# Ledger of designs, part 177: peptides against a protein of PDB entry 3EFO

Target 1, 262 residues: chain A of PDB entry 3EFO
Amino acid sequence: SQLADLYKSCETDALINFFAKSAFKAVLHQPLKVIREILVNQTAHMLACYRKNCASPSAASQLILPDSMKVLPVYMNCLLKNCVLLSRPEISTDERAYQRQLVMTMGVADSQLFFYPQLLPIHTLDVKSTMLPAAVRCSESRLSEEGIFLLANGLHMFLWLGVSSPPELIQGIFNVPSFAHINTDMTLLPEVGNPYSQQLRMIMGIIQQKRPYSMKLTIVKQREQPEMVFRQFLVEDKGLYGGSSYVDFLCCVHKEICQLLN

## One batch from the design tools (peptide; made by RFdiffusion4, then SolubleMPNN)

Design b2_p22_3_s3 (from b2_p22_3, 10 letters changed)
Fold by OpenDDE base, seed 1:
Structure b2_p22_3_s3 (fold): chain B 262 residues (1-262), chain A 22 residues (1-22)
Amino acid sequence: as target 1 above (262 residues)
Amino acid sequence: GSVLLDFDEDGKLVEEPEYEIK
C-alpha cells in the first residue's frame, strides 16, 4: 500500500530534525505545554496509524514500531527533554535562546548528534584498530566504575572516568599515577605520546571533524560534583528537570496509542 | 518489518529494547 511505502521510506533523523525545528519555531507563539502535547500526540498518531493500517495483528499489550521508526521514541523523548521545550525557572532565557538558534540552523546529522550524544567506551580501545569503538546507549546503566567513556554531542565533549578506572589507562591518558591525581580543570589532554593516548586523540579528532563547532572538553571523575552535568547528557535516563526516561516515554506512547485505537 | 515491545498488566515495559543507535 501507499501508506506502507510511506513508512518504509521514513527517516527518523529527518523527522526529528523537522519536529525540532517546527517545535522550536512554535515556542514563539504557543505555550510550551501545548507544544509538548502536540509532539506526543503526533508521535502517537503516526504509530497508531501504522498499527491500524500497516502492521500485522498483535496483542494490545504490545507497542509496534515500524523498522523505519524504531528509534523515533528515544529521539522524540530527547527533543521533549530539551531545555527549549522545558518550562523550568532554572533554565535561563539566554540558554533557551542559544539552543533554539543552534537547532534552527542544524542539518539532519547535526541535530541527531545534538539530541542523542555519542557515548564511546574508551577503556575498550584497540590501539591497533582504525575503527571507532561502538557507541553505547546514553544511560547510567551502561557505564562502569572500571570504565572510561567519551561523550560528545557536537557542542560538548566529556571524558568520564570511573572511580576504578585502570591505572594503566590513567597513566596512558594523563601521565599520572592514579585516579586521584587527575586534574579535572584541564580542557585538553596532555601529549603523552604512547599508542593509547595517540589513539584516543585520533578518535577525538574524528569526532570533531566535520562538526561546525569546536567541542569543549570536560574531564569528569565519577562521584565528583561535575558528574551531575555529565549525567544530563545521558538522555535515556530521567532528566533533572522533570524529563522522562526513555522507558517511561515508551509507556506514555503506548498508552496514548491504546487510547486512540480502543 | 516491525519491532514489538511488550508491556505487562501494569503497563510497564517488560524488557528494554536493544538496538544499535545511529
Scores: peptide ipSAE 0.431, ipTM 0.906, DockQ to the pose 0.886
Fold by OpenDDE base, seed 2:
Structure b2_p22_3_s3 (fold): chain B 262 residues (1-262), chain A 22 residues (1-22)
Amino acid sequence: as target 1 above (262 residues)
Amino acid sequence: GSVLLDFDEDGKLVEEPEYEIK
């Protein structure tokens, strides 16, 4: 059907870009609560329509996502959890205004990265390979105390180190003997010159490539205070300022679809 | 194709969906 073809051709990243700009424009004229409700409703309606008109019959206990929208909920949740759409006193008006303006000018690729960061397990790097490590889901559950992860969202870059990070990697990256010796005030990695360091720098360069802004690097040690800031970029987890986890949002969407169809 | 996610009687997700991040 024509409708089925429409869903097949849909690109989630383009939709999120559209929704983001639409919502951020609406912020000037509508209450945030209303905007959030509209976004959730639109998500539910799109998926309800698919279930009703395109999908094979399934149990009411199931949420059905077309392949083209398999990641729509996670991105939508990220959008909903963005500071621009949150009415919290902890978020400054300046920060909200700044991010709003940024997103309003972002292309599809930029907004995709902005809302859902890349999280790379760099501790798994093979210095003999030119392949980039596969990104993992942005959740604390995907982190490892023994691991080192690089996170980037187009504006910020974080290097997260587990408390049990391999000393050899720490030495390779920072040229210090242990986790305790890492200086988190650094905004640049030292040029140690070993293959691992060079590869990490290469990866960082690739991530920075074609991005409109230079990403500032923040080094984060697990269980230190700055980790709280880092965890805010783990967008699948529950947000600090009242945002839902990805799982909770799926439940919300499912419930709303059921209400629409039953 | 489509992805099916199951919810239990309490409305909780049974298993998190798996997908690749680009």
Scores: peptide ipSAE 0.429, ipTM 0.907, DockQ to the pose 0.863
Fold by OpenDDE base, seed 5:
Structure b2_p22_3_s3 (fold): chain B 262 residues (1-262), chain A 22 residues (1-22)
Amino acid sequence: as target 1 above (262 residues)
Amino acid sequence: GSVLLDFDEDGKLVEEPEYEIK
């Protein structure tokens, strides 16, 4: 059917870009609460329509996502949790205005990265390989105290170090003997010159490549105060300012679909 | 052509899905 073909050809990244720009435009003349409700309703209606008209019969206890939209909920939740759509007074009006304008000018690839950052386990790097490490889910559950992770969203870049990061890697990256010696005020990595350092720099370069903005590097030590800022980019987790976790959002979407169909 | 996510009787997700992240 035409409808089935539509879902098959759907591109989630393009949809999120569209929803983001539509929502951010609506901020000028609609309450934030209404905008958020519209986004959730649109998500639920699209998936309810698929379940009703395209999907094979399944238990009511299941959420059915077409392959083309399997990541739509996670990205939609990221959009809903963006500061532009949050009503918390702690969020600066200037920050909202700034991010709103940024997104309004973003292409599909830029907005995708912006809403869902890349999180790379660089402690797993094979110095003999030129391939980037596989990205992990943006959640604290995917971090490890023994690990070192690079996070980038097109605007910011973070190098997160676990409290138990391997000393040999710390020395390889920073040329210091231990975690305690790392200066988090630095915004540039030293040119140590060993293969690991070179590979990390290469990866950072690849991430920066073709991005419209230069990403400032922030060094983050686990359990230090700046980590709180870093954690806000772990978009699948519950937000500091009341945003839902990915799991909670899935539950919300599922319930709304059930209400629409039952 | 579909992904199925299971929810328990309390409406909680049984298992978090794994997706490929760019």
Scores: peptide ipSAE 0.407, ipTM 0.898, DockQ to the pose 0.836
Fold by OpenDDE base, seed 4:
Structure b2_p22_3_s3 (fold): chain B 262 residues (1-262), chain A 22 residues (1-22)
Amino acid sequence: as target 1 above (262 residues)
Amino acid sequence: GSVLLDFDEDGKLVEEPEYEIK
């Protein structure tokens, strides 16, 4: 059917860009609560329509996502959890205004990265390979105390180090003997010059490539206070200011769809 | 062509979906 073809051709990143800009425009003349409700409603309606008209019959206990939209919910949740759409006093008006303006000018690729950061397990790097490590889900559950991860969202870059990060990698990156010796006040990696260091720098360069903004590097140690800032970018987890986890959002969407169809 | 996610009677997700983020 024409509708089925439409869903197959949908690009989640483009949709999120559209929804983000629409919502952020609406912030100026509609209550945030209403905007959030509209976004959830739109998500539910799109998926309900798919279930009704395109999908094979399935149990009501199942959420059905077209393959083209398999990541739509997670991105939508990220949008909903953005400071622009959160009505929390802890978030300054300036911060909201700043991020709103940024997103309003972002292309599809930029907004995708902005809402859902790229999280790379760099501790798994093969210095002999030209391939970038596969990004992992932005959740604490995907981190490891033994790991080192690079996170980037187009505006910020974080290098997160587990408390049990391999000393050899720490030495390779920072030229210090242990985790405790890492200076988190630095915004640039030292020029150590070994293959691992060079590979990491290469990856950072690739991430920075074609991005409109220069990303500042923040070194983050696990269990230190600054890690809390980093955790805000683990967008699949429950938000600090009441935002839902990805799983919770899926439940919300499922319930909404059921209400629409039943 | 579709991803199916199962929910229990309480509306809780039975299994977290696993897929690669591109």
Scores: peptide ipSAE 0.427, ipTM 0.908, DockQ to the pose 0.862

Design b2_p22_3_s4 (from b2_p22_3, 10 letters changed)
Fold by OpenDDE base, seed 5:
Structure b2_p22_3_s4 (fold): chain B 262 residues (1-262), chain A 22 residues (1-22)
Amino acid sequence: as target 1 above (262 residues)
Amino acid sequence: GSVSIDFDENGELVEEPEYEIK
């Protein structure tokens, strides 16, 4: 059917870009609460329509997503948790205005990375390989105290160090003997010159390539104050200033669909 | 052509779905 074909051809990244710009435009005319409700309703209606008209019959206890939209909920949740759509007084009007303007001018690829950062386990790097490590889900549950992770969202870049990260890697990256010796005030990695350092720098370069903005590097030690800022980019977790975790949002969407179909 | 996510009798997620990140 034409409707089934439409769902198959749908691109989640394009949809999120559209929803983001639509919502951010609506901020000028509608209350934030209404905008958030509209986004949730649109998500639920799209998926309810698919379930009703395109999908094979399934139990009410299941959420059915077409392949083209399998990651739509996670990205939609990220959009809903963006500071532009949150009504928390802790978020300044300037920050909202800035983020709004950024997204309004973003292409599909830019907005995708912006709403869902790339999180790379660089402690697993094979110096003999030129391939980027596979990205992991943006959640604290995917971090390791023994690991080192690079996070980038097109605007910011973070290098997160676990408290038990390998001393040999610390030496390789920072040319210091231990975790305690790392200076988190620096925004540039030293030119150590060993294969691991070179590969990390290469990866950072690749991530920076073709991005419209130069990403400032922030070094983050686990359990130190700057980690709080870093955690805000773990978008699948519950946000500090409100917003649901990915899991909670799935439950919300499922409930809404059930209400529409029953 | 579709992905199914299961919920229990209380409407809670049975297990977190896995997916690839671009």
Scores: peptide ipSAE 0.600, ipTM 0.943, DockQ to the pose 0.876
Fold by OpenDDE base, seed 1:
Structure b2_p22_3_s4 (fold): chain B 262 residues (1-262), chain A 22 residues (1-22)
Amino acid sequence: as target 1 above (262 residues)
Amino acid sequence: GSVSIDFDENGELVEEPEYEIK
């Protein structure tokens, strides 16, 4: 059917870009609560329509997503949790205005990275490979105390170190003997010159490549105060200012679809 | 094609779906 073809042609990154710009424009004319409700409703309606008209019959206890929208919920949740759409006094007007302006000018690729950061397990680097490590889900559950992770969203870059990260990697990256010796006030990695350091720098360079803004590097030690800021970019987790986890949002979407179809 | 996510009798997610991230 024509409708089935439409869903097949849809791309989540393009949809999110559209919804983001639409919502951020609407902020000027409508209450934030209404905008959030519209986004959820639109998501539910699109998926309900698919289930009703395109999908094979399935149990009501299942959420059915077309392949083109399999990651739509996670990205939509990220959009909903953006500071521009949150009504919290802790978020300054300037910050809202800044991020709103940024997103309004972002292309599809930029907004994709902005809403869902790239999280890379740096501790698994193969210094002999030219391939980037596979990104992991942006959740605390995917971190390890023994690991080192690089996170980037096009505006910020974080290097997160577990409390039990390998001393040899710490030495390779920072040229210090242990985790305790790492200076988190630095915004640039030292040029140690070993293969691991060079590979990491290359990866950082690739991430920075073709991005409109220079990403500031923040070094984060697990269980130190700056980690709180880092955790805000773990977008699949529950947000600090009332945003839902990915799992919670899935439940919400499923419930909404059921209400529409039953 | 489509992806199916299962929920229990209480509307809770049975298993967190896995997928590749760009």
Scores: peptide ipSAE 0.603, ipTM 0.943, DockQ to the pose 0.866
Fold by OpenDDE base, seed 4:
Structure b2_p22_3_s4 (fold): chain B 262 residues (1-262), chain A 22 residues (1-22)
Amino acid sequence: as target 1 above (262 residues)
Amino acid sequence: GSVSIDFDENGELVEEPEYEIK
């Protein structure tokens, strides 16, 4: 059917870009609560329509997503948790305005990365491989105390180090003997000159490619205070300012769809 | 062509879905 074909052709990244710009425009003349409700409703209606008209019959206890929209809920949740749409006094007007303007000018690829950061397990790098490591889901559950992760959202870049990260990797990246010796005040990696360091720098370069903004590097140690900033970019987790986890949002979406169809 | 996510009788997620991040 035409409708089925439409869903197959939909791209989540394009949809999120559209929803983001629409919502961020609406912020100027509608209450944030209303905007958030509209986004949830639009998501639910879109998926309810698919279930009703395109999907094979299934139990009401199931959330059915077309392949093209399998990550729509997680990205939508990221949008809903953005500071522009949160009604929290802790978020300054300037920060809201800044991020709003940024997103309003972003293309599809930029907004995708902005709302859902790329999180790469750097500790798994094969220096002999030309392939980038596969990104992992942005959740604390995907981190490891023994791991080193690079996170980038097009504006910021973080290098997160677990408390038990391998000393040999620390030596390779920072030219220091241990985790405790890492200086988190630096914004540039030293030129160590070994294959691992070079590979990491190459990856960072690739991530920076085709991005309109130069990403500042922040070194983050696990269990140190600055890690809290990093954790805000773990967008699948529960937000600091009341945003839902991905799991919670799935439950919310499912509930809304059930209400629409039953 | 589609992904199914299961919920229990209380509306709670049975199992967290896994997928690759683009």
Scores: peptide ipSAE 0.600, ipTM 0.943, DockQ to the pose 0.872
Fold by OpenDDE base, seed 3:
Structure b2_p22_3_s4 (fold): chain B 262 residues (1-262), chain A 22 residues (1-22)
Amino acid sequence: as target 1 above (262 residues)
Amino acid sequence: GSVSIDFDENGELVEEPEYEIK
């Protein structure tokens, strides 16, 4: 059917870009609460329509997503949790205005990365491989105290170090003997020159490539105060300022769809 | 095709869906 073809042709990244720009434009004239409600409603309506008209019959206890929109909920949740759409006094007007302006000029690829960062397990690097490590879900549950992770969202880059990260990797990256010796004030990695260091630099270079802005590197140690900033980019987790986790948002969407169809 | 996500009688997610991030 024509409708089925429409859903097949949908691209989540393009949709999120559209919704983001529309919402961020609406911020100038509508209350944030209303904007958030509209976004949730639109999500629910799109999925309800699919379930009603395109999907095979299924139990009410199931959320049915077309393949083209399988990641729509997670990205939509990220959008809803963006500081521009949050009504928290802790968020400065300047920060809100800044991010709003940034997103309004972003292309599809840029906004996708911005709303859902790449989180790469650097501790798993194969120095002989030409492939980038597979990204993991942006959640604390995917981190490891024994791991080292690189996070990038097109604007910021973080190197997160677990408290039990391998000393050999620490030595390879920072040329220091232990976790405790890592200087988190630096914004550049030292030129150690070993294969692991070079591979990491290559990865960082690839990530930086094709991005319109130069990403500043922030080194973060687990359990230190600056880690709180890093955690804000774990977008699938519960937000600091009242945003839902991905799981909670799925429940919300499912509930709303049921209300629409029942 | 489509993806199905299951919820229990309380509306809670039964199992977190797995997918690859682009």
Scores: peptide ipSAE 0.599, ipTM 0.944, DockQ to the pose 0.896

Design b2_p22_4_s1 (from b2_p22_4, 7 letters changed)
Fold by OpenDDE base, seed 3:
Structure b2_p22_4_s1 (fold): chain B 262 residues (1-262), chain A 22 residues (1-22)
Amino acid sequence: as target 1 above (262 residues)
Amino acid sequence: TSHFVIDFDEEGKPVGELPSPV
């Protein structure tokens, strides 16, 4: 059917780019609450329409997602949790305005990375490999106290260090004997010169490549205050300021779809 | 048409591996 073909042709990355720009434009003339409701409603309606017209009959307890849009909910939740759409006094007007303007000019690839960051387990880095570490899901559940992770979203770059991260890696990266000795005020990694340090720097360079903006590096120690900022980029988790987790959002969307189809 | 199915438990929570860009 024509409708089925439409869903097949839809790309989530393009959709989220469109929704983001539309929402961020609407911020200028509509209340944030209304904008968020519209986004959720649009998501639910699109998926309800698919279920009704394109999907085979299935149990009401199931959420049916077209393959082309299977990650639409996670991206939509990321959009809804963005500071531009959050009505919280803790978020400065300047930051909201800044991110709004940035997204308004982003291409599909840029917005994709922006809303769902790349999280790399660099503690597993093979210095002999030419391949980048495989990214993991943006959730605290994927972090490890023994691990070191690099996160990038095209605007920010974080190096997260577990409290029990390997001392040899700490020394390799920072040339200090322990976690406690790491200076988190640094925005650049020292030129240690060992293979691990060089590999990490190479990875950071690759991530920075072809990005329109220079990403400032923030070093984050687990359980220190700046980690709270870092956690906001773990977009599948519940937000600090009341934003829904990915799981909670799926429940919300599913309920709304069920209501639409009753 | 190819699709992804998310099941929900009795508490209304999704079960299994959820779709992710990664």
Scores: peptide ipSAE 0.688, ipTM 0.963, DockQ to the pose 0.887
Fold by OpenDDE base, seed 2:
Structure b2_p22_4_s1 (fold): chain B 262 residues (1-262), chain A 22 residues (1-22)
Amino acid sequence: as target 1 above (262 residues)
Amino acid sequence: TSHFVIDFDEEGKPVGELPSPV
């Protein structure tokens, strides 16, 4: 059917770009609450339509996602949790305006990275390999107290350090003897010159080369206050300012789909 | 059409590995 063909050809990255720009344009004329409701409604309707017209009969307790849109919910949740769409006094007007303007001009690839950051376990680096480590899911559950992670979303870059990060890696990256000696006010990594430091710098360079904006580096120690800012970029988790976790959002979408179909 | 199925447990929580960009 024509409808089935449409879903097969659907690209989630293009959809999220469209929804983001549409929502961010609407911010100028509509209440944020209404915009968020519309986005959830649109998501539910699209998926309900698929289930009704394109999917084989299945149990009502199941959420059926076309393969082309299987990651739409996670991206949509990220969009809903963006500072532009949140009505919180903790978010400055300047920051909201800045991010809105940026997204309005973003291409599909840029918006994809912006809404779902790249999180790399750099403590697993093989200094003899030119391959980037495989990205992990943006959730605290994927972090480790023994690990070091690099997060980038096209605008910001974070280097997160677990409290039990290996001293040899800390020495390799920062040229200091321990976690306690790391200066988090630093925005540039020192040029230590060892293979590990060079590899990390290479990775950071590769990430930066693919982005139109220069990303400022923020060093984050686990259990320190600035980690709260970092955690908001773990987009699958519950948001700092009231946004739902990915799991909770799926439950919400599923419930709404059931209401539409029953 | 190929699709991804998410099951929910008795508590209303999704079961299994969830779709992710990575």
Scores: peptide ipSAE 0.687, ipTM 0.963, DockQ to the pose 0.864
Fold by OpenDDE base, seed 4:
Structure b2_p22_4_s1 (fold): chain B 262 residues (1-262), chain A 22 residues (1-22)
Amino acid sequence: as target 1 above (262 residues)
Amino acid sequence: TSHFVIDFDEEGKPVGELPSPV
């Protein structure tokens, strides 16, 4: 059908860019609660329409997503959890204004990375390979105490270190003997000069490539207080300031779709 | 037309692998 063709042609990254800019424009004139409700409503309506007109009959207990929009919910949740749309006093007006301005100028590729960061398990690096490690889902469940992860969203870059990170990797990256010796106040990796260090730097360079902003590096140790900042970028998890997990958001969307179709 | 289906368990939680950008 014509409608089916329309959904097939839709691209989630473009939609998220549109929704983000629309929402961030609306914050100047509408309450945040209303904006969030509109975003959820729009998501539900689009998916309800698909189910009604494009999808084969299925159990009401199922959430049916067109393939082209299968990741729309996760991105929408990320948008809803952005500091610009969160109604928490802990978030400064300056931070809201800053991120709002940034997103308003972002292209599709920029906003995609911004809302759903790259999380790379760099502890698995093969120094003989030219391939980047495969990104993992942005959730604490994908981290490991033995691992080292690089997270980037186009604006910030974090190097997260598990409490049981391999000493040899710590030595290779930081030229210190142990996790405890890592200085988290540094914003640049030392020039150690070994293959692993060079490859990590190469990866960081690739991530930085073609990005409009220089990403500041933050070193994060697991279980230290600054890790809380890092965890806010694990966007599939429940947010510290009231944002839902990806799972909870899916439930919310599903519920609203059912209500629309009843 | 292909689609992705998410099932929910008795507690109302999604089951299986969820869609992901990665």
Scores: peptide ipSAE 0.687, ipTM 0.963, DockQ to the pose 0.848
Fold by OpenDDE base, seed 5:
Structure b2_p22_4_s1 (fold): chain B 262 residues (1-262), chain A 22 residues (1-22)
Amino acid sequence: as target 1 above (262 residues)
Amino acid sequence: TSHFVIDFDEEGKPVGELPSPV
């Protein structure tokens, strides 16, 4: 059927780009609450339509996602949690306006990275390998106090260090003896010259390539104040300013779909 | 059509590995 073909051809990255721009345009003439409700409604309706018309009957307790859209909910939640769509006094008008304009000009590749960052376990690097480390899910549950992680979303780059990160790696990256000696005010890594440092710099370079904006590096120590900002990029977790976790959003969408199909 | 299924437990929470871009 035409509907079945439509769902098969859907690309989540393109959909998110469309929804983001549509929502951010609507901010100019609609209340934020209404915009958020529309996005949730659209998500639920698309998935309900699929279940009703394109999927075999299944238990109501299950959420059925077409393969082409299986990651739509996680991206949609990220969009809903963006500062542009949040009506919190803690978010300045300038910041909201800035991000709105950025997204309005983003292509599909840029927007998907923006809404779901790359989170790389740097502490697992093999200096003998030319391969980039495999990205992990953007959640605190994937971090380790013994680990070092690089996060990038096309606009910002963070180097997160666990409180128990290996001193050898600290020495290799920063040329200092311990975690406590790391200066978080720096925006550039020192030229240490060892294989590990070189590899990290190469990775950062690769991430920066083909991106329209130069990403400023922020060094973040676990349990220090700046980590709060970093945690906002762990998009699967609950947001600081009222945004839902990925899990909670799935529950919300599932409930909405059930209501539509009853 | 191929699809991904998310099950929910008795408390209404999703179970298993959830879809992710990574």
Scores: peptide ipSAE 0.685, ipTM 0.963, DockQ to the pose 0.863

